Peptides against a protein of PDB entry 3MAZ. Designs and how they scored, part 41

Target 1, 99 residues: chain A of PDB entry 3MAZ
Amino acid sequence: VLNPMPACFYTVSRKEATEMLQKNPSLGNMILRPGSDSRNYSITIRQEIDIPRIKHYKVMSVGQNYTIELEKPVTLPNLFSVIDYFVKETRGNLRPFIC
Target 2, 99 residues: chain A of PDB entry 3MAZ as posed
Amino acid sequence: VLNPMPACFYTVSRKEATEMLQKNPSLGNMILRPGSDSRNYSITIRQEIDIPRIKHYKVMSVGQNYTIELEKPVTLPNLFSVIDYFVKETRGNLRPFIA

## One batch from the design tools (peptide; made by RFdiffusion4, then SolubleMPNN)

Design b2_p16_7_s1 (from b2_p16_7, 6 letters changed)
Fold by OpenDDE base, seed 4:
Structure b2_p16_7_s1 (fold): chain B 99 residues (1-99), chain A 16 residues (1-16)
Amino acid sequence: as target 1 above (99 residues)
Amino acid sequence: SEIEAFLDQHSTDPNA
């Protein structure tokens, strides 16, 4: 079964995500996509504080939770919380890509 | 900045 996914989730590759963000920056700068392994995800962002910079983050499925691979990993109960975390940590600088 | 410090934690895995 398919559970609800965040609005910024797209079944796209790393390359496609980058192209989406570059093509329509006004729609947002953060995409959630399938990871290299099943049940894992990746987040691609296009931050433009000084110049456009594409970065990727791993979101690993651990049990029924998700862990964002950071220097100090952050574990959250669902993907919606993962998106919220990125928004909050960047004080709104990151916004989900809504197409 | 704090935001830059956070973002610097991005993955270096080419398959991420």
Scores: peptide ipSAE 0.721, ipTM 0.951, DockQ to the pose 0.895
Fold by OpenDDE base, seed 3:
Structure b2_p16_7_s1 (fold): chain B 99 residues (1-99), chain A 16 residues (1-16)
Amino acid sequence: as target 1 above (99 residues)
Amino acid sequence: SEIEAFLDQHSTDPNA
């Protein structure tokens, strides 16, 4: 039995995520994807504050929680909270990519 | 920009 994942989660590579965001920017600008190591994830965004910019963030599994690798790491209880954090910190600039 | 400052914390790991 698989547990639900955030709607913006896709089993895609870094390159594929970038292509998805570039192809359909109207669908959102943030994707959650598998990281390079098991149990870890990555966030890929395409923000357009000034010009389109692709950036990636590490989301590491730590015990039962997840830590977003930032200057000051942020630990959250689940991946839904991780997505919510990115949305809130950017005041809605980032929106989950929904196909 | 506060938002830009936040986003600037992106990973530099090519494998991220």
Scores: peptide ipSAE 0.720, ipTM 0.950, DockQ to the pose 0.899
Fold by OpenDDE base, seed 1:
Structure b2_p16_7_s1 (fold): chain B 99 residues (1-99), chain A 16 residues (1-16)
Amino acid sequence: as target 1 above (99 residues)
Amino acid sequence: SEIEAFLDQHSTDPNA
């Protein structure tokens, strides 16, 4: 039995995530997906401030927490908090992709 | 912008 995951989590590849965001931008612009390792994740975003830009971020499992790989790493207790962090840091410009 | 600066911290790992 799997624990609850954020609504924007999809078991898709980097390429598939990019395609999802490009095809339906009105549904959101942020996807959480599996990373290269079983317990790591990646976030793919499609920000459209000036022009559409696809970017990816690493979310590494560290013990019972998760660390977002940034210049100054941010450690959070769960994946829901990770999503919340991205939303807040961008003042709502990033929104979870819900389909 | 501050938002752009934040997002510029994206991964350069081609397998991310």
Scores: peptide ipSAE 0.720, ipTM 0.951, DockQ to the pose 0.878
Fold by OpenDDE base, seed 5:
Structure b2_p16_7_s1 (fold): chain B 99 residues (1-99), chain A 16 residues (1-16)
Amino acid sequence: as target 1 above (99 residues)
Amino acid sequence: SEIEAFLDQHSTDPNA
């Protein structure tokens, strides 16, 4: 059963996500998209602290939860929590892309 | 910074 997805989720490729973020930076700088494998996802961000920088993160499905692949992996109960985590850890610097 | 350190944990997988 497909559950509701975060507002910043788009069924787009890595390339398309990058283009979206570059085209409308005022709409946000973080996108959640399908990963290379089913049930896995990727987060693409575009930071402009100094120069534009695109970065990607893996969000892996583990059982009924999701694990953000970081130095010290973080496991959360749903994708909404994953998005909130990125926003919180960056003190609001990252904002979900709302188109 | 702490934020930069956090973001530096990005994937190096070209297929991510």
Scores: peptide ipSAE 0.717, ipTM 0.950, DockQ to the pose 0.884

Design b2_p16_7_s2 (from b2_p16_7, 7 letters changed)
Fold by OpenDDE base, seed 3:
Structure b2_p16_7_s2 (fold): chain B 99 residues (1-99), chain A 16 residues (1-16)
Amino acid sequence: as target 1 above (99 residues)
Amino acid sequence: SEIEAFLNQHSTDPNA
């Protein structure tokens, strides 16, 4: 049984996620995807504050929560909260990619 | 910027 996932979740690779964001920037600039491990994930973004920049973040499942691997790690209760965190921390600059 | 500073905290793992 697969639990509900955020709308910007896609079963794609790091490369594919990058291509998706570059191809249709108007649909959003943030994708959640499977990580290298079974219960882990990764976030890929395409930021255009100055010039287009692709960045990736690790989201590790820890117990019943998820930890975003930042310089100062942030732990949240679910993947929806992870997406919300990125949106809020960037004041809406990041938006989930909705295809 | 503040936003850029936040986002620059990304992992250096080539497999992230």
Scores: peptide ipSAE 0.482, ipTM 0.844, DockQ to the pose 0.871
Fold by OpenDDE base, seed 5:
Structure b2_p16_7_s2 (fold): chain B 99 residues (1-99), chain A 16 residues (1-16)
Amino acid sequence: as target 1 above (99 residues)
Amino acid sequence: SEIEAFLNQHSTDPNA
């Protein structure tokens, strides 16, 4: 059964996510999308602190939780928490893309 | 910056 997804989740490819963020930066700079494997996801962000920079992060399903593949992996209970983590860690610099 | 350091932990996987 598919549970509710974060508002910034879109069934788009890595390329499409990049295009979405570039086209409407005022709507947010972070997208959650399907990963290469079932039940895995990816986060695509577009930062403009200095120059536009696109970055991607792997969010892997681990049991009933999700692990953000960072240098020091972070495991969270759900995708909403994953989004909140990115927002919190960047002090609000990252905002979910709401279209 | 700390924020920049955090974000630089992104995947280098071209398929991520």
Scores: peptide ipSAE 0.496, ipTM 0.857, DockQ to the pose 0.881
Fold by OpenDDE base, seed 1:
Formats: C-alpha cells, structure tokens, sequence
Structure b2_p16_7_s2 (fold): chain B 99 residues (1-99), chain A 16 residues (1-16)
C-alpha cells in the first residue's frame, strides 16, 4: 500500500513537467516528479519574478527522510514538507500545480 | 532578490 503523495506530484518527465507549467501557468508553477531512481524525486518550477525561468531540483531519499539538493541541503521528513518548504521559502511565489 | 538567490541553488545535473 502506497502512502499519499502531494497533489502536485505527477508521473511525468522533466520535459513534460516543463511543458505543463508553460501551458497552464494559472494552475500553479511547481511540480514534483519521479527522479532517476525509484525512491528519488525532482522538483520543476517556473518562476516569474522577473522573467519566466524553469529550474529543477533533486530531492533525494535518505533513509526515511528527503534531502533537497540545494547549495545548503535541507532535509525534511516527507514530500509534503518538501513542497511546503518551497512555498514558504518563496513567500508563496511558488504554488503547487493543480490540474 | 532573496527569493531568486534561493531558487538559483538549483541542481546542475542535466538529468535532474
């Protein structure tokens, strides 16, 4: 039995995620997707602070936690917390993509 | 901006 996943999780590729965000920016600008390994993930965002910019982040499964691969890595207990972290750190600029 | 600085910490892995 699989645990619930964040609403912005989609089983899509890096390219597909980018296209989703570009086509429907009103639905949100952040997607969680599968990474290269079965238990790793990636975050794709499309921020529009100055101009639209696509960025990708690795979210690595470490034991029972997850580490966001930033210059200063951040470890969190679950994927919901990962999404929350991105939202809070950007003061709401990033919003989960909901379709 | 501070937000941009945070987001610029993205992975350099082309397969991320």
Amino acid sequence: as target 1 above (99 residues)
Amino acid sequence: SEIEAFLNQHSTDPNA
Scores: peptide ipSAE 0.485, ipTM 0.846, DockQ to the pose 0.831
Fold by OpenDDE base, seed 4:
Order: structure tokens, then C-alpha cells, then sequence
Structure b2_p16_7_s2 (fold): chain B 99 residues (1-99), chain A 16 residues (1-16)
């Protein structure tokens, strides 16, 4: 069964995601991608508060939910909520990469 | 900044 994915989801590697964000920063600065394990994901961002900084976050599938691997983990019901969380917590500084 | 502090909470997993 296929469920809809966030618009910023791309089936790309860690390296490819970094290159996408660097090449077209005007399209957004956040990508959701497959993780190293099935049913897990990763978030790659290119933050430009001062200088461009690439960071990666693990999003682990846990039961029916998803947990963002932060110092204080955050569990959310779906991947759309995960994207929304990153946008809200950064007050709009992070925006989904829309190609 | 508060935003920077949030972003610095990411896992140090090199395979993330």
C-alpha cells in the first residue's frame, strides 16, 4: 500500500541530497530521503543563518509513528508532521525543497 | 540563536 509522501521527499542518497540543496538554494533547504534501513528516513538541511551548513537528522519509524532523533527525541504521527515540525521549530527558516 | 540551538540537537550518527 502506497501512502502519499511529503513534496520534499526524494529517493536520493545523502550525497545527492546535499548537492541538490547546494545547487538550487532558492527551491528550499530541506529534503526528506530514504534512510539506511527500510522504513526509516533522513532529513537533510542546508541552513544559512550565517554560513551554509549541511546537517542530517534521522527519522525512525516506530510502530505507527515517526521519531526524530534529536537530543530530546520528538515523536510524530506521520511524515507530513515531521516536515511541519522542522518548519515550525525554525520559524520558517527551513522550507521544503520543491523541484 | 534559538533556531541554531534547535538544529544543533541532531544525532551525531555519521550514517544519518
Amino acid sequence: as target 1 above (99 residues)
Amino acid sequence: SEIEAFLNQHSTDPNA
Scores: peptide ipSAE 0.493, ipTM 0.845, DockQ to the pose 0.848

Design b2_p16_7_s3 (from b2_p16_7, 8 letters changed)
Fold by OpenDDE base, seed 2:
Structure b2_p16_7_s3 (fold): chain B 99 residues (1-99), chain A 16 residues (1-16)
Amino acid sequence: as target 1 above (99 residues)
Amino acid sequence: SEIEKFLNQHSTDPRA
């Protein structure tokens, strides 16, 4: 069974994601995109706490779950939870990019 | 900040 993808998922490259976030910051600052390997993903963000900063995170599919490659990896049951995690951990500073 | 601390855990993998 295939579930829908988060609204901030786009089939874009690392470069394209960066450009999207830079071009339209009002639409959000977080994009989920395909990773370099099948079934893996990446998160690209543009945080503006002090100055605009682009950062990327690997989201690895592990079994039926997803692990965010952080210093202390976080495993979540689905990609929606991954997005929610980023939103929550940044207290709402990160918002999914919605075109 | 706590937020920055979290975000600074970003991947250094160029493929990320």
Scores: peptide ipSAE 0.438, ipTM 0.848, DockQ to the pose 0.899
Fold by OpenDDE base, seed 5:
Structure b2_p16_7_s3 (fold): chain B 99 residues (1-99), chain A 16 residues (1-16)
Amino acid sequence: as target 1 above (99 residues)
Amino acid sequence: SEIEKFLNQHSTDPRA
């Protein structure tokens, strides 16, 4: 059984995610998408603090949790928490892309 | 900034 996914999850490629964020920045600037492996994911963001920047982060499925591949990895219980983490750590700069 | 510091921790894998 597939559990519900965050609203900003889209079955899109790295390129498509980038294009989505660039096309409609008012809808949000963060997308969760499938990674290269079936059970892994990636976060693609387009933030504009100084200039538009596209960045990608690996979210690895580890057991029943997920680890964000940061300099200092962060492990969270579910993908919703992963999204929340990015929002909180950026003080709202990042917002889930809601199409 | 602290926000930039956090975001700069992005994956370097071109396949991410």
Scores: peptide ipSAE 0.410, ipTM 0.846, DockQ to the pose 0.876
Fold by OpenDDE base, seed 1:
Structure b2_p16_7_s3 (fold): chain B 99 residues (1-99), chain A 16 residues (1-16)
Amino acid sequence: as target 1 above (99 residues)
Amino acid sequence: SEIEKFLNQHSTDPRA
């Protein structure tokens, strides 16, 4: 049984995610996508505080939780919480890409 | 900024 995924999840590559964010910035600036491994994911963002910057983050499946690969890793219970964390930590600067 | 400081903690793996 497959649980629902966040609205900003797309089965796209790293390159495709970058292109999506660049072409339609008004739809959001954060995408969740499959990682290279079966149960891992990646977050791609296009931040524009000063100039557009593309960044990627690993979201590793650890047991039933997920760990965001940051300098100081953050572990959360589900992918919805991962998205929420990025939104809240950036005070709304990051918004899920809704297409 | 503090936001940039947070976001710059991204993975170093080029295949992330």
Scores: peptide ipSAE 0.445, ipTM 0.848, DockQ to the pose 0.809
Fold by OpenDDE base, seed 3:
Structure b2_p16_7_s3 (fold): chain B 99 residues (1-99), chain A 16 residues (1-16)
Amino acid sequence: as target 1 above (99 residues)
Amino acid sequence: SEIEKFLNQHSTDPRA
C-alpha cells in the first residue's frame, strides 16, 4: 500500500535529480527525492534568480511531522505542506517539477 | 533579496 506523494516526488538520486532539472527547466525547478536514511527526504532545486544554481535541503521525519533542515528549522504536518512552503517562501519562484 | 536569504539556508551535507 502506497500513500499519496507530492507530484514532484521521484525515486531518483541526487545526481539524477540535478540532471532532470537541468535538462527540462520549463517543467519546474524543484524535486522531492528519497534521503540517505529511511523515512527521510531531500529537496533539490535549480534556482535562476541570477544564474542557475543547484541547492539541496534535508527534510527529516520527526514523529508524524517533517522538519526542513534550515538555519531556522520549519516543522510541517506532511510532505505536501513542505512543497507548499518552498513555493510560498519564494513567492512562486520555485515550482514543482512535473514530468 | 529575501528570496536569496531563504534559499541560502541549504544543507552543506554532501549526502543531502
Scores: peptide ipSAE 0.439, ipTM 0.848, DockQ to the pose 0.899

Design b2_p16_7_s4 (from b2_p16_7, 8 letters changed)
Fold by OpenDDE base, seed 3:
Structure b2_p16_7_s4 (fold): chain B 99 residues (1-99), chain A 16 residues (1-16)
Amino acid sequence: as target 1 above (99 residues)
Amino acid sequence: SEIERFLEQHSTDPLA
């Protein structure tokens, strides 16, 4: 039994996520993927404000919540909220990658 | 910009 995951979640490596975003920029620029540890995740983005830039963020499972490892950490109740946070904080610049 | 400032806040790049 699998719990529902955000549409931009893919069971891919860091390298594969980067390749996906570079190959099809029109489909979105943000991917959620498994982290190195069992209950942790990573966010990979390809932003094009000036030139294309790839960045990665840690999303750590803490209790029943998730914490985005930023300079000022942000804790959210679920992975859907994590995706929403990245979209809102960038005023729509980041969009989930939908294949 | 504000957006650029936000995105630069990641503590480290995940290894995997």
Scores: peptide ipSAE 0.334, ipTM 0.818, DockQ to the pose 0.688; fails the geometry check
Fold by OpenDDE base, seed 2:
Structure b2_p16_7_s4 (fold): chain B 99 residues (1-99), chain A 16 residues (1-16)
Amino acid sequence: as target 1 above (99 residues)
Amino acid sequence: SEIERFLEQHSTDPLA
């Protein structure tokens, strides 16, 4: 079966994503969700390095790729790579939220 | 930390 979207993708709002992560931290701490624009996305995370912190990132569709809006933007070929990037950059501290 | 530095790059856009 083909999975066109990462497992942590949910059609939820910024607020809902935050609530999901807060309610069930054992299921993961990273959600991919629709952005404000039709072809853009957002990443919501709840990181507990010191204290729980909710943060959001814009993932912009750029041509056939996706750019994570960071201080130094990172462009990746697909949303799966976007998720992987967050996982790797945090050495596994971020994990896709899987219901 | 490196992780914290990365995470601090989050968007301040309220629509993000």
Scores: peptide ipSAE 0.317, ipTM 0.815, DockQ to the pose 0.901
Fold by OpenDDE base, seed 1:
Structure b2_p16_7_s4 (fold): chain B 99 residues (1-99), chain A 16 residues (1-16)
Amino acid sequence: as target 1 above (99 residues)
Amino acid sequence: SEIERFLEQHSTDPLA
């Protein structure tokens, strides 16, 4: 049984995610996508504070939780919390891409 | 900025 995924989750590649964000920035600037492994994910963002910048983050499945691969890793209970973390940590600068 | 500092902690894996 699969639980619902965040609205900004898309079964797209790293390149496709980048293109989606570039083409429709008004729809949001953050995408969750499948990682290279079956239970891992990646976050792709397109920030425009000064100039457009594309960044990618690994979200590793660890047991029943998820760890965001940052300099100081952050572990959260589900993917919805992962998205919320990025939104809150950037004070709303990042918004889930809703297409 | 603090926001930029956070975001710069992105994955170093080129295949992320």
Scores: peptide ipSAE 0.330, ipTM 0.817, DockQ to the pose 0.829
Fold by OpenDDE base, seed 5:
Structure b2_p16_7_s4 (fold): chain B 99 residues (1-99), chain A 16 residues (1-16)
Amino acid sequence: as target 1 above (99 residues)
Amino acid sequence: SEIERFLEQHSTDPLA
């Protein structure tokens, strides 16, 4: 049985995620999507601190946890925590994309 | 800024 996924999770490609964020920026600027491997994920964001920027982050499944591939990797217990981490670390600049 | 620094830690891998 598949556990619930964060509301900003969409089974979309890197390109589709980018298009979604660009099309409706008012709905949020962060999407969680499937990675290249079945159990891995990626976070795609479109932030506008200075100019619109699209960024992608790897979220690797490690055991029962998830590791965000940052300069200094961060391991969290679930995908909800991953989303929360991005929101908190950016002081709200990033918000989950909710359709 | 700290926020900008954090966001710059993205993956450049086209498959990410």
Scores: peptide ipSAE 0.319, ipTM 0.814, DockQ to the pose 0.908

Design b2_p16_8_s1 (from b2_p16_8 with E4V S7A N15L)
Fold by OpenDDE base, seed 2:
Structure b2_p16_8_s1 (fold): chain B 99 residues (1-99), chain A 16 residues (1-16)
Amino acid sequence: as target 1 above (99 residues)
Amino acid sequence: SLSVIEASDGDPDPLA
């Protein structure tokens, strides 16, 4: 059975996502959540490179793909690939939040 | 070195 959404997807607000990541950092540090528009999403991360830092990324639906709003945008075929990108690009520093 | 992804601020709270 193919899951429609990544395991780290939660129908939570930016604030709630931040709180989730702060409360249980051992469960992961990356959450996918609904965006401001119907087909858009946001990713909230909590990295501890030096001090805990919260960052948010826009994941915009573009046709049948998704574009991560970066300085140099990255377009991927699905949300699973988006999550994978964050994991691989950070060499495992980012891990999907699994509660 | 560990890569840090730079990006803009994400979407505002859609459930607010």
Scores: peptide ipSAE 0.038, ipTM 0.657, DockQ to the pose 0.343
Fold by OpenDDE base, seed 3:
Structure b2_p16_8_s1 (fold): chain B 99 residues (1-99), chain A 16 residues (1-16)
Amino acid sequence: as target 1 above (99 residues)
Amino acid sequence: SLSVIEASDGDPDPLA
C-alpha cells in the first residue's frame, strides 16, 4: 500500500503528462510522475511566460530525502516539500495539476 | 508554438 502522495502525482508517462497539461491548462501546470528508476520521480511543467514550454525535472531519492536536479540542487525531506518548492520559487506561476 | 525538451528527463536550468 502506497503512502499518501501529492495530489499532482499521477502514474503516467512523460508523454501522457505532457498531453494532460496541454489539454487542460486551467487545472494546473505541474505534474509529478514516476521516474525511469524505481525510487526516483520526474516533474513535468508547462510554463507560459513567453510561449508555452514543457520542461522535465528529475527528483532523485537520496537516503530519506529527495534532490531536485537543478543548476544548484535542492534537497528536501519529502515529495510534498518538493511540490511546495516549485510553487514558492515561481511565486505561484507553477500550480499542481488537479483533475 | 510549444517548446518541448525531449533529450533528457531532467532539466538543469533554474526555475523561472
Scores: peptide ipSAE 0.034, ipTM 0.623, DockQ to the pose 0.123
Fold by OpenDDE base, seed 5:
Structure b2_p16_8_s1 (fold): chain B 99 residues (1-99), chain A 16 residues (1-16)
Amino acid sequence: as target 1 above (99 residues)
Amino acid sequence: SLSVIEASDGDPDPLA
């Protein structure tokens, strides 16, 4: 049985995630979703600092941890920490999408 | 103002 997932996790495609964020921006602007690989994930965000911008991030399973694919990769122990990282890094600009 | 954080290519959509 799958362990508990972050509240912003949805079994949606990249396209669907984008549409969700666009449709209801007041609910949050960050979605965690499955990647093409069964053990990998992706983060889709929609920031509106100047204009709406959709971006995607790979969250790769590495052993028991997860690595966010960035120029300087960030490895964290669980997906909750991954979400927390995005929130903190953006000083709250990113918020998990809670439907 | 806040800067948009660095992005990468997200994983492609899961296969049907």
Scores: peptide ipSAE 0.038, ipTM 0.647, DockQ to the pose 0.319
Fold by OpenDDE base, seed 4:
Structure b2_p16_8_s1 (fold): chain B 99 residues (1-99), chain A 16 residues (1-16)
Amino acid sequence: as target 1 above (99 residues)
Amino acid sequence: SLSVIEASDGDPDPLA
């Protein structure tokens, strides 16, 4: 049984996620999507600080937690916390894409 | 300036 997912979760490909963010930047700039493995995920973001930049992050299921694959990995208890981390770390620059 | 997160690429596969 799959628990409720963050509002910015969509069953879309990397390419489609990129297109969604580019097409409607006013709706947010961060999408959570399925990864290559059943219990893994990916985050796609479109930050617009100097110029628009698309980036992707792996979110790996590790036991009951999730690890964001960064240079210095960050482990969090659930996917909601993962989204919160991205929002907080960027001081609100990243916002979940809400369609 | 605003904080930026730098990291490696996520999964390239379309869907799980």
Scores: peptide ipSAE 0.038, ipTM 0.659, DockQ to the pose 0.378

Design b2_p16_8_s2 (from b2_p16_8 with E4P S7A N15L)
Fold by OpenDDE base, seed 5:
Structure b2_p16_8_s2 (fold): chain B 99 residues (1-99), chain A 16 residues (1-16)
Amino acid sequence: as target 1 above (99 residues)
Amino acid sequence: SLSPIEASDGDPDPLA
């Protein structure tokens, strides 16, 4: 049984995540989804700072932690922390998509 | 506002 996941986690594809964010931007702009590998995940975001921009980030399982594939990798203890990182790093610009 | 600097274009579409 899968442990509790962040509220913005959805078992959707990259394409579906993009569509979800585009369709209901008022519900949030960040989705956590399964990655191509069983234990990895991806974050799909849709920021509208100037124009709508879709970006994807790899969240790799490393041992019992998760590493966000950024220029300067960030390793966190759980997926909730991963979501928190994106929210804080963008000063709230990114908000978990809550359907 | 700032955005994270990605090092990857993310995972492909695993559920496509």
Scores: peptide ipSAE 0.044, ipTM 0.678, DockQ to the pose 0.301
Fold by OpenDDE base, seed 1:
Structure b2_p16_8_s2 (fold): chain B 99 residues (1-99), chain A 16 residues (1-16)
Amino acid sequence: as target 1 above (99 residues)
Amino acid sequence: SLSPIEASDGDPDPLA
């Protein structure tokens, strides 16, 4: 079976993504969504370490790969790897939002 | 949280 996009991908706006995460935190705290350009994306997360915090990351299409815009950019081969990176980097604190 | 300091997607587009 071909899965072109990660399960936590939703065609929603930044605002809607934030509302989704706030409304159902038990379903996950990370959403992948379309960016302003067709081939770019954004990751919206909601973490509750000290207090609830919403953050957004740019995921830019570069050639056949994707680069997460961080102080030290990280380039990965596909969007599934991007999601995996966020999960592993936070030792499981971040989990894909699954409705 | 993520170890690397993030760069927020402060794009004016509502979908960004």
Scores: peptide ipSAE 0.055, ipTM 0.714, DockQ to the pose 0.341; fails the geometry check
Fold by OpenDDE base, seed 4:
Structure b2_p16_8_s2 (fold): chain B 99 residues (1-99), chain A 16 residues (1-16)
Amino acid sequence: as target 1 above (99 residues)
Amino acid sequence: SLSPIEASDGDPDPLA
């Protein structure tokens, strides 16, 4: 049984996530979505620091935790913590997309 | 800031 998911989780493809973020940037700029494998996920973001930039991060299920595939990987206990990490690490620049 | 390794193969099949 799957636990409740973060509000910015959507069952969408990479392309759809990109389009969602581009179409309604005022609703947020971060989406959590299914990965290519059953228990893995991806984060799609659209930051507008200098110019709009779309990036995709792997969030890998490892045991009971999740590892964000960064240059220096970060392991967290749940997907809510993953979202919180992205928000805090960017000092609020990233905000979950709430449709 | 984030230093990501951008995903290249983390896309699901089209979902119903």
Scores: peptide ipSAE 0.050, ipTM 0.710, DockQ to the pose 0.150
Fold by OpenDDE base, seed 3:
Structure b2_p16_8_s2 (fold): chain B 99 residues (1-99), chain A 16 residues (1-16)
Amino acid sequence: as target 1 above (99 residues)
Amino acid sequence: SLSPIEASDGDPDPLA
């Protein structure tokens, strides 16, 4: 049994996440999902700045924290903070997918 | 059940 997770967390594959975002863009454009490794996660986003673009980010477990793999990695204390980071850094362009 | 879980590419580009 999983402890409380962000509302945009779904136990789906990369392909399924992409399909979810494409089918219902009005529900949000960011999904948190399991990574290939047991304690790692991935963020799938679908931004529509110019044209729809799908991107995937690794969220790696590091001790009790999580590191988002970016040019300049960002380490945060929990997955809720990870989601918050994506929202704030894009000034609201990214919104958690709530189905 | 789920299909095999694919890993992210770990896009290095900064968030925009």
Scores: peptide ipSAE 0.038, ipTM 0.645, DockQ to the pose 0.082

